# Ledger of designs, part 23: peptides against a protein of PDB entry 5CWW

Target 1, 194 residues: chain A of PDB entry 5CWW
Amino acid sequence: VPKLQGPFDFDLNPEDEQDDEVELKDIYVIGEKPRVADLMRGEEEELEMMKEDQHNGLSLNIICLLSTSGQVKICLDIDGVEAQWLPPRSKNKRLFAPPPEPPSLLTFQTFDTLKPAEVTPDGWPMFSEDATSPYSFYVTHPAGITYISLTPWVFRLESELQSDSEAGTEFRIDLLAKGQGSERDRIFTQTRTQ

## One batch from the design tools (peptide; aimed at target 1 I78 E170 I173)

Design b2_p17_4_s3 (made by RFdiffusion4, then SolubleMPNN; from b2_p17_4, 5 letters changed)
Fold by OpenDDE base, seed 2:
Structure b2_p17_4_s3 (fold): chain B 194 residues (1-194), chain A 17 residues (1-17)
Amino acid sequence: as target 1 above (194 residues)
Amino acid sequence: TEELAKKLAELVERRKA
């Protein structure tokens, strides 16, 4: 039986400028690409072709959160949370192990997909995948559709995670943190039928 | 942004260790 995981702690969660508790409506998870080296223990020839493809993903899970107001939070799974199963009913549950600290998510970016005037109480924004890229997706709302791409920073972050050299790492990370972050384009806006 | 940079740096360091 799968174990329910959570709660997650959100590190660097921007103070919700809205005094009101942000009600989450949807979650979109971009799974980490498996390390080819771990999967291909024994097939040397295919390792070289897949190493070229390894540059195509982040070695971290990404968790995107969507609020009723159309706010998107992009979070990184820094602890590498894995699926957990309920322990077998073995009698010796050390009942008194302190509960493990909840896993932490690092909030990388927060942004809005809706204008304040587009936010409605009955609005139900949803995530939709982009079939062309695992690091791109859409936010759909009655007011419109927003395209989002994480590609501007994902590959750069992965490059730092895989780098053997510390030279310039701090500088490049600073640039990542100060950068524009994710691409965001409103691709459709519903015309208010007056 | 400065705090984010710090946390990302810590993440990178942990992955290299």
Scores: peptide ipSAE 0.563, ipTM 0.939, DockQ to the pose 0.773
OpenDDE base, seeds 1, 3, 4, 5: peptide ipSAE 0.562, 0.559, 0.562, 0.560; ipTM 0.939, 0.938, 0.938, 0.938

Design b2_p17_6 (made by RFdiffusion4)
Pose (drawn by RFdiffusion4):
Structure b2_p17_6 (pose): chain A 174 residues (1-35, 56-194), chain P 17 residues (1-17)
Amino acid sequence: VPKLQGPFDFDLNPEDEQDDEVELKDIYVIGEKPRNGLSLNIICLLSTSGQVKICLDIDGVEAQWLPPRSKNKRLFAPPPEPPSLLTFQTFDTLKPAEVTPDGWPMFSEDATSPYSFYVTHPAGITYISLTPWVFRLESELQSDSEAGTEFRIDLLAKGQGSERDRIFTQTRTQ
Amino acid sequence: TEELAEKLAALVKKRKE
């Protein structure tokens, strides 16, 4: 039985989130690829409101177990800092009028790319993609350049990143 | 955006080490 890791702290998490934004209904994880895609796990979170949050696993989740009984507790040991994810982007997929209080939006994988996926909700269906943004970040991680890292990263963070388009809308039908 | 850029830059610097 491995150690339960969490609750993960969302670094740069949007402040003043509403109840239907904090409440989660689905989770979709794009695993890191071997060193074609991003060498990081991408944790995608779907709220009741239809809000989608794209988080990056900067620290890297790895194998962990609770300590053996052989280990003696040390008083002057530092408290274990909670695990962390980096909140890269957060965006709505539903208008306020489309949000149902007990709605169950769902993630679906795209057959052609793990960096594209769908959100399904009684209000409609939405296509989402993280490309090419994830490729640009991976290229910078593999960069052969001596300098310019902070400069290039600033442009990438200013980039709009993921793209999202509604493909279907259900009208007056719950 | 600046804070996000700093976090990402720190990751790139770590990977280049």

Design b2_p17_6_s2 (made by RFdiffusion4, then SolubleMPNN; from b2_p17_6, 5 letters changed)
Fold by OpenDDE base, seed 4:
Structure b2_p17_6_s2 (fold): chain B 194 residues (1-194), chain A 17 residues (1-17)
Amino acid sequence: as target 1 above (194 residues)
Amino acid sequence: TDELAKKLAELVKRRKA
């Protein structure tokens, strides 16, 4: 039986200036891709050919959160939260280990997909996958459809995570953090039928 | 953004350790 995971703590959650509890409506998870080096432990020769296909995704889970207002929050699973199954009822009274610290998510980026005038109380934005890229997705709302891509930063971040050298890492990370972040494009807007 | 950069840098360091 899958174990319910959470609550998650959000690191660097921008103080939602509005005290209004952002009602989350949807979640989209981009699972981590294993590092080729970890997969290839034992098959050294195929490692080199797979290195070219090494646009391996991020070695972190990405959790995207979507609010009723169309706000998207892109979070990184920094703790490596794995799917947990309920441990078999082993009778051993495991000493109440202090409740594990709630897993933390690092908020990478927050942005809106809807204009204020498009936000409705009955609005139900939803995530949809992009079949062409694991790091791209859509937010669908009655007012419109927004394309989102994490590709501008994901591969750069992964490169830093996999790099053997610390030289320049801090600088490149700073550029990554201060950059435009995710690509966002409104691909469809519902025309108000007059 | 500076705090984000710091946290990301810490993450990278932890993964390399």
Scores: peptide ipSAE 0.566, ipTM 0.941, DockQ to the pose 0.776
OpenDDE base, seeds 1, 2, 3, 5: peptide ipSAE 0.563, 0.565, 0.563, 0.565; ipTM 0.940, 0.941, 0.941, 0.941

Design b2_p17_7 (made by RFdiffusion4)
Pose (drawn by RFdiffusion4):
Structure b2_p17_7 (pose): chain A 174 residues (1-35, 56-194), chain P 17 residues (1-17)
Amino acid sequence: VPKLQGPFDFDLNPEDEQDDEVELKDIYVIGEKPRNGLSLNIICLLSTSGQVKICLDIDGVEAQWLPPRSKNKRLFAPPPEPPSLLTFQTFDTLKPAEVTPDGWPMFSEDATSPYSFYVTHPAGITYISLTPWVFRLESELQSDSEAGTEFRIDLLAKGQGSERDRIFTQTRTQ
Amino acid sequence: MTLAEKLAELVKKRKAE
C-alpha cells in the first residue's frame, strides 16, 4: 500500500472560487511522456460549474510509502510540506445560465492525441486542446541554448496556451 | 511568484542536470 499523497495544494490557484467551482466532478490526467509530448504530468480538473483547471506536476509525483516502525520520530524534524501542483490555467466551459446545481460534467479522451480532450455536459459538448503549447514548453525544457530562458518562458506564459471551442449546444432540453 | 518565474525555475533545474 503506497502512501496517500495529498490533498495537493494548488499553487497560483484562483482566489475567491465559488462553491460550484471548488467542487470537483471529474479528473483527467495526461501522464508525462518518456524523454512525443510534455515531460510533465498534466492534471485536468472539472468542476460542477463546468470550470476546467489545467495543472502541471512541477515537482513530479513519485513512489512513496509511509515510514517503517523502525524509524524513531524526531521532535526537531520540520513539518511535512503538503504536495503541490502548479495551476497553469483555469477557464469556464459553460455560461452561468447553463450551470446546473447538481450537474455532472465529464472528461473524454481524444482518439488522435492525449493532449486533446472533451467536456460533456447536458448544456453541450466542448473540445479542448493543450497543443501546441505543451510542445513549446517541452522544447524549452530541452533547450540547447545557454541563455534566454526567462525571456522565452515569459512569452510562453503570456501565450494563450490551450484552445477551446464548443461543438454542440443542447437547447431547452435538460 | 508568477507563473513565468515558476516555469523558469523548472527549466533552469532541468538544464542544470

Design b2_p17_7_s1 (made by RFdiffusion4, then SolubleMPNN; from b2_p17_7, 5 letters changed)
Fold by OpenDDE base, seed 1:
Structure b2_p17_7_s1 (fold): chain B 194 residues (1-194), chain A 17 residues (1-17)
Amino acid sequence: as target 1 above (194 residues)
Amino acid sequence: MSLAEKLTALVNRRKAE
């Protein structure tokens, strides 16, 4: 039986956003790209061809959260939350294991997809995938549709995670953090017929 | 810690593994 996981703590959540005030409507999870080295245990020849394709994903899970107001929060699973199974009923419950610290998600970016005038109390924004890219998706709302792409920073972050050199890493990460370069494009706006 | 510091720490941890 799968173990229910949570609660999750959000690291670097904007101080002004009381988590209690944000009503979430949808969650979109982008799973980490499996490490080719872990999958290809035993076939050395195919490893070389797939190394070129290592540029195709992030070695971290991304969790996107969508609020009723159309706010998107992009979170990184730094702790590497794995699927947990209920432990077999082993008799020796060590009674006093400190409760494991709840896993934390790192808030990478927060942005709005709706204008304040487009926000409705009964709004139902939803995520939808982009079949052409695992790191692109849409936010749909009655007021409009917004295209979002994480591609600009995902590949840069992965390049740092896979780099053998520490030279310039801090500088490049600083630029990445400051840029927060998710693409956001309103591809459709519902015209209110006055 | 800033976002940059957290990400840098992550990168450094992954390189040490």
Scores: peptide ipSAE 0.571, ipTM 0.944, DockQ to the pose 0.783
OpenDDE base, seeds 2, 3, 4, 5: peptide ipSAE 0.569, 0.569, 0.570, 0.568; ipTM 0.943, 0.943, 0.943, 0.943

Design b2_p17_7_s3 (made by RFdiffusion4, then SolubleMPNN; from b2_p17_7 with A8T E9A)
Fold by OpenDDE base, seed 1:
Structure b2_p17_7_s3 (fold): chain B 194 residues (1-194), chain A 17 residues (1-17)
Amino acid sequence: as target 1 above (194 residues)
Amino acid sequence: MTLAEKLTALVKKRKAE
């Protein structure tokens, strides 16, 4: 039986956003790229061909959160939350294991997909995937549809995670963090017929 | 810690593994 995981703490959450006030409507998870080295345990020849495709994803899970107001929060799973299974009923419950610290998600970016005038109390924004890219998706709301792409920073972050050299890493990461370069494009707006 | 500092720490941690 899968173990229910949570609660999750949000690291670097904007101070002004009381988590208690943000009603979440949807969650979109982008799974980490499987480490080719872990999958190819035994076939050395296929390892070389897949090394060239290292540019295909982030080695971190991304968790996107969508609020009623159309706010998107992009979070990184730095702790590497793995699927947990209920431990077999082993008799020796060590009674006093300190409760494991709740896993934390790193808030990478927060942005709005709706204008304040488009926000409705009964609004139900939803995520939908882009079949052409694992790091692109849509936010659909009655007021409109917004395209979002994480590609501008995801591949740069992965290149740093996979780099053999630390030279310039701090500088490039600083630029990445400041840029927060997720693409956001309103592809459709519902015209209110007055 | 800033976002940049946390990401940098992550990168350094992954390289040390």
Scores: peptide ipSAE 0.578, ipTM 0.944, DockQ to the pose 0.778
OpenDDE base, seeds 2, 3, 4, 5: peptide ipSAE 0.576, 0.572, 0.576, 0.575; ipTM 0.944, 0.943, 0.944, 0.944; seed 3 fails the geometry check

Design b2_p17_7_s4 (made by RFdiffusion4, then SolubleMPNN; from b2_p17_7, 5 letters changed)
Fold by OpenDDE base, seed 1:
Structure b2_p17_7_s4 (fold): chain B 194 residues (1-194), chain A 17 residues (1-17)
Amino acid sequence: as target 1 above (194 residues)
Amino acid sequence: KTLAQILTELVQKRKAE
């Protein structure tokens, strides 16, 4: 039985981001790609297929949060929430290890998908996946549909995480943090019938 | 800490493992 994980803490948010009490409507999780080392126990054919996929993903979970106002927060699971399985009921004395500290989420980027005039009290923005890309998704609202892609920065961040060289890392990360670079495109807008 | 600092620390931690 998978262990229920959560709640997540947002304590790692940069001081400049006012944690405004944002009413959340939806959550979208992009799971980390499995590490090659963890897959070595599988069949050789699965290993080759996964090697190709590993080069194209982030080794961190991404948690996207969507507010009633259509605000999207892109968060990174820095602590790496590994799927904890409940250990089988072995009789041995559970040394009550202190409850693991809740995983901390880092807010990477925040942006709006709606114009202020499109925000309605009864609005119900929702996430939906893009079947063609694991790092792209849609935000659907009665006012319109927005395509979002994380690919521009995800691959750069993964490159830094996998790099053996420290040379220039700080500079590239600084550029990444400043640029953030998620694609956002309104693909449909509902015209108000006057 | 800034976003850049946190990410840099993360990258450094991953390289040390």
Scores: peptide ipSAE 0.610, ipTM 0.949, DockQ to the pose 0.625
OpenDDE base, seeds 2, 3, 4, 5: peptide ipSAE 0.609, 0.610, 0.610, 0.609; ipTM 0.949, 0.949, 0.949, 0.949

## One batch from the design tools (peptide; aimed at target 1 S59 I78)

Design b2_p18_1 (made by RFdiffusion4)
Pose (drawn by RFdiffusion4):
Structure b2_p18_1 (pose): chain A 174 residues (1-35, 56-194), chain P 18 residues (1-18)
Amino acid sequence: VPKLQGPFDFDLNPEDEQDDEVELKDIYVIGEKPRNGLSLNIICLLSTSGQVKICLDIDGVEAQWLPPRSKNKRLFAPPPEPPSLLTFQTFDTLKPAEVTPDGWPMFSEDATSPYSFYVTHPAGITYISLTPWVFRLESELQSDSEAGTEFRIDLLAKGQGSERDRIFTQTRTQ
Amino acid sequence: SHRERVLTALKEALERNR
């Protein structure tokens, strides 16, 4: 039985989130690819409100187990800092009028690319893609350049990143 | 490392943009 890791602290998490934004209904993870795509896990979170949060696993989740009984507890040991994810982007997929209090939006994978996926909700369906942004970040991680890292990363962070488009809307039908 | 620098720079850039 491996150690339970969490609750993960969301670095740069949006402040003053509402109840239906904090409450989660679905999770979709795009695993890191071997060193084609991003060499990081991408953790996608879907809230009751239809809010989608794209998180990057900067630290890297790896195999962990609780300590054996052979280990003696040390008093002057530092407290274990909670695990962390980097909140890259957060965006709504529903208008306020489309949010149902007990709604169960769902993630769906795209057949052609793991970096594209869908959100389904009684209010409608939304297509989402992380490309090419995830490729641009991977190229910088593999960059052969001696310098310019901070400069190039600043442009990528200023990039709009993921793209989202509604493909279907259900009208006056719950 | 280069990788750590890139990811730190990304975190800092995201923080400045908020």

Design b2_p18_2 (made by RFdiffusion4)
Pose (drawn by RFdiffusion4):
Structure b2_p18_2 (pose): chain A 174 residues (1-35, 56-194), chain P 18 residues (1-18)
Amino acid sequence: VPKLQGPFDFDLNPEDEQDDEVELKDIYVIGEKPRNGLSLNIICLLSTSGQVKICLDIDGVEAQWLPPRSKNKRLFAPPPEPPSLLTFQTFDTLKPAEVTPDGWPMFSEDATSPYSFYVTHPAGITYISLTPWVFRLESELQSDSEAGTEFRIDLLAKGQGSERDRIFTQTRTQ
Amino acid sequence: STLAEKLAALVLKRKAER
């Protein structure tokens, strides 16, 4: 039995989130690819409100077990800092009028690319893609350049990143 | 701290490993 890791602290998490934004209904994870795509796990979170949050696993989740009984507890040991994810982007997929209090939006994988996926909700369906943004970040991670890292990263962070488009809307039908 | 700083720190760490 491996150690339970969490609750993960969302670095740069949006402040003043509403109840239907904090409450989660689905999770979709795009695993890191071997060193084609991003060498990081991408953790996608779907709230009751239809809010989607894109998180990057900067630290890297790895194998971990609780300590053996052979280990003696040390008083001057530092407290274990909670695990962390980097909140890259957060965006709505529903208008306020489309949010149902007990709605169960769902993630769905795209057959052609793991970096594209769908959100399904009684209010409609939404296509989402992280490309090419994830490729641009991977190229910078593999960059052969001696310098310019902070400069190039600043442009990427200023980039709009993921793209989203509604493909279907259900009207007056719950 | 900003998103760009966090990402830059990751890239610099990966470069140092190389």

Design b2_p18_2_s1 (made by RFdiffusion4, then SolubleMPNN; from b2_p18_2, 5 letters changed)
Fold by OpenDDE base, seed 2:
Structure b2_p18_2_s1 (fold): chain B 194 residues (1-194), chain A 18 residues (1-18)
Amino acid sequence: as target 1 above (194 residues)
Amino acid sequence: MTLAQVLAALVNRRKAER
């Protein structure tokens, strides 16, 4: 039986995000790339062809959260959350292991998809995938549709995660973190028919 | 910690695991 996971702690939430209970409406998960080396253990020739395809994503899960207000939070799974199963009914409950600390999600970026005047209390924004890229998606709300792409930073972060050199890593990561370079474009706005 | 510091620590951890 699958174990329910959570709560998750959010690391580096902006202080200006008051702990106002952000009512989440949707979650979009971008799974980490499969470790081709772990899948192809024994096929060295196919491993070389798939190394060229190693440019096609991030070795971290990305968790996107969407609020009623149309706020998007992009989080990175830095701990590598795996699927958990309920332990078999062993009679020896060690009743005294402290619960493990909740896994943390690193808040990479937060941004709004709606203007304050477009926010409605009955609004139900939703994520939808982009068929052309695993790192692009849409936020749909009654007020409009926003395209979002993580591609501007995802591949740069992966390049740092895969680099063997420590030289200049801190500087490049600082530039990446300051850039917060997700693309956001309002592709459709619903005209309020008066 | 800043976002950059946490990401740098992650990158360094992933490098040390290889």
Scores: peptide ipSAE 0.480, ipTM 0.927, DockQ to the pose 0.803
OpenDDE base, seeds 1, 3, 4, 5: peptide ipSAE 0.477, 0.472, 0.475, 0.471; ipTM 0.926, 0.925, 0.926, 0.925

Design b2_p18_2_s2 (made by RFdiffusion4, then SolubleMPNN; from b2_p18_2 with S1M L12K K13R K15Q)
Fold by OpenDDE base, seed 2:
Structure b2_p18_2_s2 (fold): chain B 194 residues (1-194), chain A 18 residues (1-18)
Amino acid sequence: as target 1 above (194 residues)
Amino acid sequence: MTLAEKLAALVKRRQAER
């Protein structure tokens, strides 16, 4: 039987974002790239071709959260959350294992897709995938559609995660963290017919 | 810790696991 997972702690959540005040409406998960080396054990030629494609994505799960207000939170699964199963009903309840610390999601970026005047109490924003890129998606709301792309940073972060050298890593990561982050473009706005 | 510090710690951890 699958185990319910959570709660998740949000690392670097802005202090002004009381988690208790954010009504979440949707979740979009971008799975980590498969470990090609583990899947292709024995096909060295295909391994080389897939290593050359440095654009295979991030070796971390990305969790995108969407609020009623159209706020998007981009989180990184640093701990590598796996599917958990309920332990077999073994009578030995080790009653004394401290509860495992809840898995932490690192808040990479938070931003709004709606203007304050576009927020409605009955608004139901939703994620939808981009068929052209696993690292791009749309937020659809009655007020409009926003395109979001993680591509400006995801491949740079992966390059650091795959680097064998610590030289300059801290500097490049600082530039990545202080950068513009995700691309965001309002591709459609609903005209209120007066 | 800043975002940069957390990401740098992650990168260092992943480098040490290789």
Scores: peptide ipSAE 0.580, ipTM 0.948, DockQ to the pose 0.801
OpenDDE base, seeds 1, 3, 4, 5: peptide ipSAE 0.577, 0.576, 0.578, 0.575; ipTM 0.948, 0.948, 0.948, 0.948; seed 1 fails the geometry check

Design b2_p18_3 (made by RFdiffusion4)
Pose (drawn by RFdiffusion4):
Structure b2_p18_3 (pose): chain A 174 residues (1-35, 56-194), chain P 18 residues (1-18)
Amino acid sequence: VPKLQGPFDFDLNPEDEQDDEVELKDIYVIGEKPRNGLSLNIICLLSTSGQVKICLDIDGVEAQWLPPRSKNKRLFAPPPEPPSLLTFQTFDTLKPAEVTPDGWPMFSEDATSPYSFYVTHPAGITYISLTPWVFRLESELQSDSEAGTEFRIDLLAKGQGSERDRIFTQTRTQ
Amino acid sequence: RTKKLAEKLADLVKKRKE
């Protein structure tokens, strides 16, 4: 039995989130690829409101177990800092009028690319893609350049990143 | 927030280059 890791702290998490934004209904994880795509796990979170949050696993989740009984507790040991994810982007997929209080939106994988996926909700269906943004970040991680890292990263963070388009809308039908 | 995000990503790249 491996150690339960969490609750993960969302670094740069949006402040003043509403109840239907904090409440989660689905989770979709795009695993890191071997060193084609991003060498990081991408943790996608779907709220009741239809809000989607894209998080990056900067620290890297790895194998962990609780300590053996052989280990003696040390008083002057530091408290274990909680695990962390980096909140890259957060965006709505539903208008306020489309949000149902007990709605169950769902993630679906795209057959052609793991960096594209769908959100399904009684209000409609939405296509989402993280490309090419995830490729641009991976290229910078593999960059052969001696300098310019902070400069290039600033442009990437200013980039709009993921793209999202509604493909279907259900009208007056719950 | 964008600046802080950029700093976090830059730190990751710097770490990978080590």

Design b2_p18_3_s1 (made by RFdiffusion4, then SolubleMPNN; from b2_p18_3, 7 letters changed)
Fold by OpenDDE base, seed 5:
Structure b2_p18_3_s1 (fold): chain B 194 residues (1-194), chain A 18 residues (1-18)
Amino acid sequence: as target 1 above (194 residues)
Amino acid sequence: RTEELAKKLAALVEERKK
């Protein structure tokens, strides 16, 4: 039986966000690049195809959270949260090890997809995938559709994670953190014909 | 906030390289 996971702690959550006020509507997870070496010991041909796909992904899970107000929060899974299963009911009272510290998510970026005037009580934003890119997606709302791409920073971050050299890493990470972050483009706006 | 983010990302990179 799958174990329910959470709650998660959010590291670097915006100070102005009272967590109690943000109603989450949807979650979009971009899985980490598969460790092909661990999964496919047997199929060499699929390994080569997956190696090409491996060069184009982040070695961390990305968790995108969407609020009812159209706020998007981009979080990195820094602890490597894996699926957990309920232990079989072994009769032995395993001494409850202190509950492990709750896993933390690193808040990379937070931004709005809706203008304040577009936020409605019945207007529920939703994520949808981009079939052309694993690191791009859409936020759909009755008021409009917003395209989001993580590509401006994901590949740079992965390059640092995979680099053998520590030279210049701090400088490049500083530039990454100070950058514009994710691409955001409103591709459609619904004109309310009054 | 950006400086703290940079520190956290740098720490993440260091942890993954170990």
Scores: peptide ipSAE 0.574, ipTM 0.942, DockQ to the pose 0.760
OpenDDE base, seeds 1, 2, 3, 4: peptide ipSAE 0.572, 0.574, 0.571, 0.573; ipTM 0.941, 0.941, 0.941, 0.941

Design b2_p18_4 (made by RFdiffusion4)
Pose (drawn by RFdiffusion4):
Structure b2_p18_4 (pose): chain A 174 residues (1-35, 56-194), chain P 18 residues (1-18)
Amino acid sequence: VPKLQGPFDFDLNPEDEQDDEVELKDIYVIGEKPRNGLSLNIICLLSTSGQVKICLDIDGVEAQWLPPRSKNKRLFAPPPEPPSLLTFQTFDTLKPAEVTPDGWPMFSEDATSPYSFYVTHPAGITYISLTPWVFRLESELQSDSEAGTEFRIDLLAKGQGSERDRIFTQTRTQ
Amino acid sequence: STEKLAEKLAELVKKRKE
């Protein structure tokens, strides 16, 4: 039995989130690829409101177990800092009028690319993609350049990143 | 928030280059 890791702290998490934004209904994880795509796990979170949050696993989740009984507890040991994810982007997929209080939006994988996926909700369906943004970040991680890292990263963070388009809307039908 | 994000990503790239 491996150690339960969490609750993960969302670094740069949006402040003043509503109840239907904090409440989660689905999770979709795009695993890191071997060193084609991003060498990081991408953790996608779907709220009741239809809000989608794209998080990056900067620290890297790895194998962990609780300590053996052989280990003696040390008083002057530092408290274990909680695990962390980097909140890259957060965006709505539903208008306020489309949010149902007890709605169950769902993630679906795209057959052609793991960096594209769908959100399904009684209000409609939405296509989402993280490309090419995830490729641009990977290239910078593999960058052969001696300098310019902070400069290039600043442009990428200023980039709009993921793209999202509604493909279907259900009208006056619950 | 964008500047903080950029700093965090830059730290990651610097770490990978080490």

Design b2_p18_5 (made by RFdiffusion4)
Pose (drawn by RFdiffusion4):
Structure b2_p18_5 (pose): chain A 174 residues (1-35, 56-194), chain P 18 residues (1-18)
Amino acid sequence: VPKLQGPFDFDLNPEDEQDDEVELKDIYVIGEKPRNGLSLNIICLLSTSGQVKICLDIDGVEAQWLPPRSKNKRLFAPPPEPPSLLTFQTFDTLKPAEVTPDGWPMFSEDATSPYSFYVTHPAGITYISLTPWVFRLESELQSDSEAGTEFRIDLLAKGQGSERDRIFTQTRTQ
Amino acid sequence: SREEKLAEKLAALVKSRK
């Protein structure tokens, strides 16, 4: 039995989130690819409100177990800092009028690319893609350049990143 | 700003791998 890791702290998490934004209904994880895509796990979170949050696993989740009984507790040991994810982007997929209090939006994988996926909700369906943004970040991680890292990263963070488009809307039908 | 902090975090990752 491996150690339970969490609750993960969302670095740069949006402040003043509403109840239907904090409450989660689905989770979709795009695993890191071997060193074609991003060498990082991408953790996608879907709230009751239809809010989608794209988090990057900067630290890297790895194998971990609780300590053996052979280990003696040390008083002057530092407290274990909680695990962390980097909140890259957060965006709504529903208008306020489309949010149902007990709605169960769902993630769905795209057959052609793991970096594209769908959100399904009684109010409609939404296509989402993280490309090419994830490729641009991977290229910078593999960059052969001596310098310019902070400069290039600043542009990428200023980039709009993921793209989203509604493909279907259900009207006056719950 | 939030974007500056995000950029710093990403730059730190790239630098750590180099």

